# Ledger of designs, part 67: peptides against a protein of PDB entry 3ZOQ

Target 1, 223 residues: chain A of PDB entry 3ZOQ
Amino acid sequence: QLLQDSWWNQLKEEFEKPYYQELREMLKREYAEQTIYPDSRDIFNALHYTSYDDVKVVILGQDPYHGPGQAQGLSFSVKPGVKQPPSLKNIFLELQQDIGCSIPNHGSLVSWAKQGVLLLNTVLTVRRGQANSHKGKGWERLTDRIIDVLSERERPVIFILWGRHAQMKKERIDTSKHFIIESTHPSPFSARNGFFGSRPFSRANAYLEKMGEAPIDWCIKDL

## One batch from the design tools (peptide; made by RFdiffusion4, then SolubleMPNN)

Design b2_p16_1_s3 (from b2_p16_1, 6 letters changed)
Fold by OpenDDE base, seed 2:
Structure b2_p16_1_s3 (fold): chain B 223 residues (1-223), chain A 16 residues (1-16)
Amino acid sequence: as target 1 above (223 residues)
Amino acid sequence: AAAEAAEAAEERRLAE
């Protein structure tokens, strides 16, 4: 629950609300009784790596990977040494076709996060082997607030919304200030319906350049 | 049918 000052200033009111206290109590029980991912110290990694003021791009995911050692507290990202999940493989395929990056030998997106790419899931925890097991428990209210405070920020943000779940958040984004890049989800079952060829990486950098900001180095080096 | 299947697959991405 300890956040950087920039995020704390934006979210401190949420942490005092009953819904978040209930969520916290639920999580205490879950972590005690079940195997929960990510590690409790990694839940807020997206906010740890990317301060409120440093956010340039937001990539929304649903909830963490539910296999052992996978979840890193960043949407779509996996810890080094972990096999790349299918959706992440497709993300790297699109990255290669879009801007020519090599496919990395790992799935960690930390380098993006450190450059201002907020890799945010709408739900920040999951039970082992049970996708969406923590849906509707309070995370969505907090992460909606994260989107809201970014939308209210004067400095523009680029929101990359893959798939319908992420796109449902469009109503919370002030498009008079912020940019939205939409396509189908990178999942193998949807990627060919619009994700491939959507070129979100070059498009994001084009917006950053228009704003006079440094582009993201999307290419990921091998470890 | 294909669109619905794709939507279901997206919702259950982590089950892949």
Scores: peptide ipSAE 0.077, ipTM 0.704, DockQ to the pose 0.105
Fold by OpenDDE base, seed 3:
Structure b2_p16_1_s3 (fold): chain B 223 residues (1-223), chain A 16 residues (1-16)
Amino acid sequence: as target 1 above (223 residues)
Amino acid sequence: AAAEAAEAAEERRLAE
């Protein structure tokens, strides 16, 4: 629970609640008895890289990649040296078509996170080879609170909501203050039904500029 | 059923 002060101030009450204590006890057992991703030290990487005050954009994912060495504690992101998953490849294809960025030779989105893009999964852990295995165990309540405290923030946030799961969170977002960019999911099963051509990156930057904020440099350098 | 396909896609994303 070692978070930056800005996140700690927003979430400290959650960590004291029974649901979170039960979640932590569950996770202790899971990490001891199963192979769980990401590494326990990386669970809160999204909050580590992007403080509460520094959030400009939120990109919601479901849960972490469940293969060895993949999950980085950031939605859609994979560690350098890991093959880019299909959805991430499509994200980079849209990035290229949207604003002309080259496709990077790795899948790490850390550079986005460092600029204020909160890469948040709604569920922050997973068993190896078992997608959604930690669904309904308590993470969703915490991550809902993360969305809530961002929604309550006076300084506007841009929420990029790909697919139905992410879009279910719209009801928690005060659209009188915040902006929402919606499309189908970047998955190969849905990308051609609206994700491609949605231009979320240029649209996000357009909102940032309207707010007088620095745009995100979405282009990712090769390693 | 584009909407249904999108939901299924998101549910299966990590299985890709």
Scores: peptide ipSAE 0.051, ipTM 0.704, DockQ to the pose 0.091
Fold by OpenDDE base, seed 4:
Structure b2_p16_1_s3 (fold): chain B 223 residues (1-223), chain A 16 residues (1-16)
Amino acid sequence: as target 1 above (223 residues)
Amino acid sequence: AAAEAAEAAEERRLAE
């Protein structure tokens, strides 16, 4: 339907379940009565940019940015022209130290998504100014299923798990097939405790090369 | 958990 065929084939059963129908009805009310981010057409951007079969790397976030014009349906990513949030700035600092990329003049990670980096939040919507306002409403069950079907995929995936929230999903990942890169969260409150120096980008590419796959071009060009 | 909560708090400040 709205999703690429590869994702639809993996998730179609979820969309028929009561929990998702309830979530859908909730979202209809929320978008009608509240300011919700991202734009409704952008909710599934992570799945739109990166098909099920094209996923090479997964980076998990919690929920979307809740400020105007920020969220674009990709974890940690912000639309061009938006000030880079602190965690994203730290991601780019680590990117620079890890593989020498310049700090881009914008915060859009679309170029990663187009290369097979699934930038997935566990919760895909949020009310303006109200972090985690859509927690526990059904998104987590769907996104858990996304992790599950990727874990069940024969072709290996690299999961980058920053912080405890993302790391809690490790139990859903078949580590006999898939690779895990773990560190503290890029937040200013935790980055110095392990994120900086973790070199997730070079490590991810090393795994891709071992699998005979093309590495990710993590460097982001200025707009 | 504290790190993610702190990030959320920072994002709230940026959104205000």
Scores: peptide ipSAE 0.036, ipTM 0.709, DockQ to the pose 0.102
Fold by OpenDDE base, seed 1:
Structure b2_p16_1_s3 (fold): chain B 223 residues (1-223), chain A 16 residues (1-16)
Amino acid sequence: as target 1 above (223 residues)
Amino acid sequence: AAAEAAEAAEERRLAE
């Protein structure tokens, strides 16, 4: 229920604003009357796994998977036992080609989150089978603030922006202080236009090393 | 099949 102290200190003012109160009331109704993903307890998993101070890398997504059992509150990630969506499969293919990681037998990116990779969607909930059904309801304002407070942080952050939607957030990022890695989206509809071969994982680690930080262990163990 | 169709729709959306 409660965010980690580091995130709470950064976002507490947002939760008191009318837009968020309205969002919260909407969500209460939605979860009661509709099938909404992810589980309400998992909405803020990205912030739960990765504290404000521990963020090293941000990977932006749009909104959660809208199929049963898929979304777990982390961008691109799916619960163990869930078939890997095509975009995620392509992410793992690039991971393999980039730094030699094996393709995992599951789609959970929790191990990245625990290392400081903030797996943030711009919209944090969705109705079953209805992509973008919660777009424009208030989440974007909160997640913009998340990006803003990270941009304002003294310790640099690496933003990985796949596709146009994520890249629209560049204007909110102080590029004099933070690093941005851009490519086309890992979706099968766009991956061959730049995502494959973009080597975001090794590039991110190169930046981390330049900053004197420990690199991310991107390789995911089988479950 | 339904799950695959849903994923395909999601992929198209994400590619935008």
Scores: peptide ipSAE 0.031, ipTM 0.671, DockQ to the pose 0.770; fails the geometry check

Design b2_p16_1_s4 (from b2_p16_1, 7 letters changed)
Fold by OpenDDE base, seed 3:
Structure b2_p16_1_s4 (fold): chain B 223 residues (1-223), chain A 16 residues (1-16)
Amino acid sequence: as target 1 above (223 residues)
Amino acid sequence: DAEKKEEEEVEKRLAS
C-alpha cells in the first residue's frame, strides 16, 4: 500500500477517486517531461514521518521549494547542505527568540516530523523554477481531506497557520476540539507584521502540556 | 523508452 496503516485507513478512498487518478496521470507526464520537485519518492514524506495517530502539530505550507535539491516533501524544510531559504531563516530566528534554540547549520525539519509535527504543503509537487505550477491540479483536494480527517480525530491537534493561504483552511478545523495558532507568514515580506514575536513554538508546547502530552523538542541539532 | 519507464515508476510510487 502507498501509505503506512494509520494514514491509509484515513485516506485510501481518496486514491481511488477520479480526481486523484487524473492527478496521478498528470504527474506521470510531468515527471517524465519536466523536472519536478520533490523526488517522487519524497512526495508523501510528511505522512511517512508522522503517522495519523502520532500527529500533535500541523504546520501548513503552500507548495514545495522549486530549486534543485531543496524540497524533501516537508513544508518549509530543505535537505541538509542546502542554503536556508529566507522564510526558514525567519522561522529559526523566531524559534531562537521564542524558546532559546540555537540556529542550526542546516534546514532539515525532519526532527520535528519524527516528533509528531506534520509538515504538510497543500500542494505536494512543483515544476523546477515555477512556483505554484501544480496549483489546482488535485493536490488541494487530497490535502483538504488530510485536514478533515485530523479535524475529525478525537485526540486534539494543534494547527499552526502562518499567512492567509494557510489560514483559509481554518474553516475545515473543528475549533471545539483543536487548537489554532495564527500569525503572518515567516516570509521577509510579512514576518515583521506579526510572525516575529508570535511565539508559536512555546504556545504549541503549552497546549500539549495542558493535554497531558509530551512537548515538542523544537531545537534542532547541527549536522 | 526512458519516458515510459519514468511514468511507470511514478505511477508505482503514487498508487497503492
Scores: peptide ipSAE 0.255, ipTM 0.852, DockQ to the pose 0.025; fails the geometry check
Fold by OpenDDE base, seed 2:
Structure b2_p16_1_s4 (fold): chain B 223 residues (1-223), chain A 16 residues (1-16)
Amino acid sequence: as target 1 above (223 residues)
Amino acid sequence: DAEKKEEEEVEKRLAS
């Protein structure tokens, strides 16, 4: 099966729907004819690292980084050895100011994912050098369903929604059960308008502790 | 190990 059991039980019907079959055929052509990121094996890494039941926090991104070697199937995350993109640098700056973590010497957020932070982009693929090139092709319907099934879960989830794109998904989240942390996007163009000082990491952990759950160790070790 | 298996399944899904 395509996904681990916990996600498969929630999403299996989506993969048989016409929209996804059309998306799949498009992706097959794209990967054959273009340079597409991330690697096809890494498309669903967010769901591979963080099971449906283990999700504690969701961080929504838009689409993958479109430069060579960057995207690894996790929102905002880059493979080790890759220069940290501006938004990620700002994320680490806020992390440092929020809870005192050092700036890591790499940009991999896999350690967050393994602790229950679902690093989900709304669009899961992109053409090299062409941001949003796969927007509106079907990914959004699948990722909306991911948000929906998490919203329907009884065990509370914390959604961190940076910027308007992510915040548009708020209407899909049952705020009677789940918590939302909103701010402007960590992009250099918007970070100073609310992202810096928003303290999403300590706030997320505060919610987790109130729920009786273990907090996330947000600090990332050097490689 | 489980991750690698799932990654291979994703590749298979797109390649089929």
Scores: peptide ipSAE 0.114, ipTM 0.666, DockQ to the pose 0.023
Fold by OpenDDE base, seed 1:
Structure b2_p16_1_s4 (fold): chain B 223 residues (1-223), chain A 16 residues (1-16)
Amino acid sequence: as target 1 above (223 residues)
Amino acid sequence: DAEKKEEEEVEKRLAS
């Protein structure tokens, strides 16, 4: 099966629907004829690293980085050895100011994913050098369903929504059960307008502690 | 050909 059991039980019916079959056919052609990111093996990494039941925090991104070697199937994350993109640099600056973590010498957020931070893009693939090139092709319907099934989960989730695009998904989240942390986007264009000083990491851990759950170790070790 | 092989690999990875 495509996904591990906990996600498969929630999403298996989506993969049988016409929209996903059309998306799949499109992706087959795209990967054959174009350079597509991330590697096709890494498309569902967010769901591979963080099971449905293990999700504690969700961080939404838009679509993958579109440069060579960058995207690894996790929102905002880049493969080790890759220069940290501006938004990610700002994320680490806020992390340092929020809870005192040192800035890591790489940009991989895999350690967050393994602790229950679902690093989900709303669109899971992109054509090289063409941001949003796979927008409106079917991914949004699947990722909306991911948000929906998490919203329906009895055990609370913390949603970190940076920027307008992510915040548009708030209507799908049952705020009577789940917690929302909102600010402007970490992009250099918007970070100084509210992202810096928003302290999403300590706030997320505060909610986890209130729930009686282990906090996230947000600090990332150097490689 | 190379394109067909890539399509088949993607198909396997995206198949339900």
Scores: peptide ipSAE 0.237, ipTM 0.850, DockQ to the pose 0.025
Fold by OpenDDE base, seed 5:
Structure b2_p16_1_s4 (fold): chain B 223 residues (1-223), chain A 16 residues (1-16)
Amino acid sequence: as target 1 above (223 residues)
Amino acid sequence: DAEKKEEEEVEKRLAS
């Protein structure tokens, strides 16, 4: 069984479909012939850390970091000891301005994932040094299904959609049940055009409190 | 602390 029970019950049929079988065969070749990130054991880390039932917040990314040792199967997150990428630095700057958290000395967002923040990329693998190299190969269909089954869930979810790529998924989200927080992307190229000052962390917690749920502790401790 | 140790354990798993 590829996934834990709660996700498996939602997604098991996808893994039997031709598109996924083709994707899997492609990935087997890619991992054998190329340097692919993240490690194959980490591809589904977002789903491993955050069960279907435990999802409170979704943060959508595009595809994994494509540098050595960076990607850990969680959107925007990097393994401890890895230099924080520019977008992640800006995320932490906004976090500090929004709710007063200190900027951590590492870039791991695992603590968010364990609290119910699904850190999902729409594409879950990438070739070393080649951004979007696995775009259009089947991942988007699976991750669309992930968004769909969350949208269909009765218990509300908060979707944080940074930038146009993530915002294109808005049409799949039932806004009568779920909440959406939108802004420009945290990238240095766009952060000053709306990401900074968007206060996604406090806004997410405000929604959680309205739902009677425990807020996320967004502050990340140093390692 | 416990959180740090857990993060380190996760790191080890991710690095394996």
Scores: peptide ipSAE 0.042, ipTM 0.516, DockQ to the pose 0.026

Design b2_p16_2_s1 (from b2_p16_2, 5 letters changed)
Fold by OpenDDE base, seed 1:
Structure b2_p16_2_s1 (fold): chain B 223 residues (1-223), chain A 16 residues (1-16)
Amino acid sequence: as target 1 above (223 residues)
Amino acid sequence: SDLDLLNGEDVELAKK
C-alpha cells in the first residue's frame, strides 16, 4: 500500500471502485503523453505528510499549480526556489498581520503538513498550462470521501474554507462537532473583500487550545 | 508512483 495505514483504512474501498480505476487509467495515459503536475510521486503528498489520525486542520484548494516545478502535492504550496504565487503571497501577508510571522523566502508549506495541516486540493492533478484540465475526471469523488471520513471522525477537525469553491464543501461537514473558518479567497481578486483581516491562523489555534491540543506553529523559517 | 495503488500490475508510470 502507498498510503499510511490510517488513510488506507478509510479510503481502501474507494481505490477498488470503477470511477477510481477509470481515473487511474486516464492518469496513466496523461502522464505518459502529456506534462502533468505534480510529479506522479507527489500526487498524494497531503496524505503522505498528514495521517488521518493526525489531521488537526484542513485547508482546501482547487487544483495544482500548472507551471514547471511549482506544484508539490499540497494546496497553495510551491517547491523551494519557486517564486511565490500571488495567492500564497497574500496568505503570508495575512499570516504576518495575524500572528506576526515573518514572510519566508520560499513557498513550501511542508512544515504545516507535518504538524497536522491537511493541505488538500479537490483535484490532485493538472496538465501543464491548463488550469482545471483534470476537473470532473474522478478526483472530486475521492476528495469528497476524504472530507466525509474526516467529518465522521469523532475527534474534531478545523476546516479553513477560503472562497466559494471550498465553502461548497461545508454541506459535507458535521458542524456539530467540527469547526469552520470561512473567508474570501486569498487571490488578488478577492483577498481585499474579506481574506485580509480574517485571522484564520490565530482562530485555528484558539480552537485547538480549546480542544486541549497543541497549536500549529504557522511561522515558516527561511531555507 | 502514487498511481500504483495495489493493483499488482506493472504500471508504466512507476518506471518514469
Scores: peptide ipSAE 0.086, ipTM 0.652, DockQ to the pose 0.024
Fold by OpenDDE base, seed 2:
Formats: structure tokens, sequence, C-alpha cells
Structure b2_p16_2_s1 (fold): chain B 223 residues (1-223), chain A 16 residues (1-16)
């Protein structure tokens, strides 16, 4: 198995379902015939870095960056040495205003993932230069299940839902048990309509502290 | 490859 045991136990039944088999076959063709991001070894990086039991916070994205060398298998994150995309720049601006963190010289959010921030896209692959090219191919069903099993978990989770696409997942989240932080998307097209000033980082840590858990160190060190 | 979740063997795929 490629997944950590905690995720495997939650998701193993999905991988046996026809929809996932079809998705997998499609992806094999895509990776063979097209330039697909992220690297096939990085598709499940969100699950690799953050175990099911260790999830404290979930940040939902849509699909991976579709430019060369960008996608890291983590929502909003880019590999070191890659120019920070506009949405990520805005995330760091809000981070700075929210809790005073300096803007890092890279865009890797791996440090968040290692602390229990599940950086999950709803669609986990994309064709080069073609945003949403793998939408509706089966990923959404799997990632919905990921949300479902987290919602069913006894230990509370904080879901950060930026924009309408992510917020559509609220119906799957047991809000009697879990916390939701929502605002407009960090995209330049929407950030000024609510994302800036939403202070998701301090709010998330406030919930964690209330639950008696260690807060996330959101500040990212330079590489 | 992360695509090999159901496979007992590692299948080589194009990286991207």
Amino acid sequence: as target 1 above (223 residues)
Amino acid sequence: SDLDLLNGEDVELAKK
C-alpha cells in the first residue's frame, strides 16, 4: 500500500470501486500521452504528509497548478524555487497581517502539512496549461470521501473553506463536531471581497487551543 | 507511482 495505514483503513474500499478503477486507467493514459501535474509520485502528497489521525486543519483547493514545476501535490503549495502564484502571495499577505509572519522566499507549504494541515485539492491532477482538465473524472468522489471520513472522526477538525467551490463541501461536514472557517478565495479576483482580514490562521489556532491541541506554527522559514 | 495503490507492483508511468 502506498498510503499510511490510517488513511488506508479509511479509503481502501474506495480504491476497489469501479469509479476509481476508471479514474486510474484514465490517468495512466493521460500521464503516458500528456504532460500531467503533479508528478505521478506526488499525487497523494497531502495524504503522505498528513496522516488521517494527525489532521488538525483542512485547507481545500480545487486542482493543481498547471505550469511546469509548480504543483507539489498540496493545495496552494509550490515547489521551492518556483515563483509564488498570485493566490499564494495573497495567502502570505493575509498570514503576515493576521499573525505577523514574514513572507517566505519560497512557496512550499510542506511545513504546514507536517504539522497536521491537510492541503487537499478536490481534483488531484491536471494537464499542463489546462486548468480543470481532469474535473469530473472521479477525483471528486474520492476527495469527498476523504472529507466524509474526517467528518466522521471523533477528534474535531478545522476546515478552512476559501471560495464557493470549497464551501460547497460544508454539507458533508458535521458542524456539531467540527469547525469551519470560510471566506472568499485568496485569488486576486476575490481576495478583497472577504479573504483579506478573515484571519484564518489565528482563528484556526484559537480553535486548536480551545480543544487543548498544539497550535500550528504557520510561519514559514526561508530556505 | 501513487497510481499504483491497487497494484502489488510498481508500474512505470510518465512523470509529467
Scores: peptide ipSAE 0.159, ipTM 0.664, DockQ to the pose 0.027
Fold by OpenDDE base, seed 5:
Formats: structure tokens, sequence, C-alpha cells
Structure b2_p16_2_s1 (fold): chain B 223 residues (1-223), chain A 16 residues (1-16)
């Protein structure tokens, strides 16, 4: 199987459903005929790096970066050697102001994923140069199920919801069990309207500590 | 490929 056992147990029924089979067939054509990001081996990296049982924090994105070499299957993250996109730069600025981390010389968030931060986009693929080109093709139904099974989990999760798109998923989250951190999006168009100063990293760690869990080491080392 | 999940036929995807 391609997924870790803990995710497979939660999602295996989805992969047999018609919507996913149709999505898969569409993606097979897309990857064969066009340049699609991320690499087909990296589509489920969020689930590969962070098991269902190990999820502590969820950060929702929309869809992957659509430029060459950028997307690595994790929301907001870019491969080492790639220029940091504006939203990611703002994330690191807030990280610095929130908890004093230095700005890393790369944009990879893999270290967060390995600590239990599920960096999930709601749509997991995109055509080169065509933002949202795979919107409404079936990914949203799968990623909704991912949110649902996390919401149903007894062990609490922290959901970080930046911007309206992510916040639309709030209705699927049992707020009696789970904690939600909301602000405007880190995009340059919205960051000054609430993202800066929202201190999501320290707030997440404070909640983890209250639950008796180890905090996330949000600081990213240079490569 | 991550797309090689449950399907009636096990078809490998070509990298693009």
Amino acid sequence: as target 1 above (223 residues)
Amino acid sequence: SDLDLLNGEDVELAKK
C-alpha cells in the first residue's frame, strides 16, 4: 500500500469510490499529457510525512504552487533551492516575530511535517502555470474526508485556518474537541489585515503543552 | 506513483 497504515485505515474506502476513480483517471491523463505539479510521487507527501495518529497541527492550503520545482506536496512549502514565495516569506516573518526564529535560507517545511504538522492542500495537484486548474475534480471530497476523520479522532488536533478558503472547513471540525486558530491569509494582499501579529506558532505550542504534548520546534535550520 | 492506489487495474503512471 502507498499510505501509512494509520491513514490507510481511515481512507481506504474513499479510494474505491467512483469520484476517486474518476479523479485518478483524469490525473493519469493530465500527468501523461501536461506538466503537473507536484511530482506524481509527492502528491500525498503530507500524509507520508505525518501519520494519522501523529497529527498534532493541521495547516490548510488551497492548491500547490504551479511553477517549476516549487511544489513538494506540502502546503506553503517549496523545495530547497527555490525562491520563497511571498506568502511563505510572510509566514517566516510572523514566525520570527512570534517566537524569535531566524529566517531560513530555504522554504522547505518538511521539518514541521515530521513533527506532526499536517501541511494539507485541499486540492493536491495543479497544471503548470494554471492556478486552481484541478479545482472541483474530486480532491476536495478526499481532503474533506481527511478533515472529517481527524475531527472524529478522540485525541485533539489544532487546526490553523488562514483565510476564507481554509475557514470554510470550520463547519467540519468538532470544536468541542479540537482547537482552531484563525486569521487572514499570509498573502501580501491580506497579511497586514490580521495575519501579522496573530502568533499562530506560540498559540499552537501553548495548546499542545496544555494537552501534555511536546510542542513543535517551529524554527527551521539552514541547509 | 502516489496515483497507483486502489484500482481495478494496477496501472503505473508515467512521470511528466
Scores: peptide ipSAE 0.101, ipTM 0.657, DockQ to the pose 0.026
Fold by OpenDDE base, seed 3:
Structure b2_p16_2_s1 (fold): chain B 223 residues (1-223), chain A 16 residues (1-16)
Amino acid sequence: as target 1 above (223 residues)
Amino acid sequence: SDLDLLNGEDVELAKK
């Protein structure tokens, strides 16, 4: 068993379904014939770092970074030593303005994941240099199920939905139980139209505190 | 490999 028990119990039936079997066979070919990101051992890092029961916050991305050494199986996150992508830089700028955190000298968001921030892309793999190359191949069905089982969870979740792609998942979220934070995407193309000043980090922590839960330490230490 | 979740096949052996 490669997944934590809490996620395995929620998702084991999906892995037996034909769509996932076909996806897996496709991915086996892709990893054999192409350069695919992230590393095959890192595809489910979001689930590895954040158990089903420990999810406090969900941040949805689209698909992994497609450059060498970037993707580490967490939305928006890059491995240490990798230059921060523009969207991530803007995330850290908002973090600084929102709650006063310093800009870290790396782009790894693993510390968030370990605290219960599920950093989930809707598509979990990509070909080198080919953004969205694995879109529509089956990942969306699995990640929709991840959203669904979280929506069905009794303990509330905070969903941070940046941009239209993430916001399309709102229909799958029971807003009678769960809290949604929406803004434009942190991309340079959209950040100034609503992402900056949206204060998602303080808002998330305010909700966690109201729930009687420990807030997220969003500040990232230098490596 | 995360692709080995169910059927015990080692995808890493097939990687180039």
Scores: peptide ipSAE 0.133, ipTM 0.678, DockQ to the pose 0.026

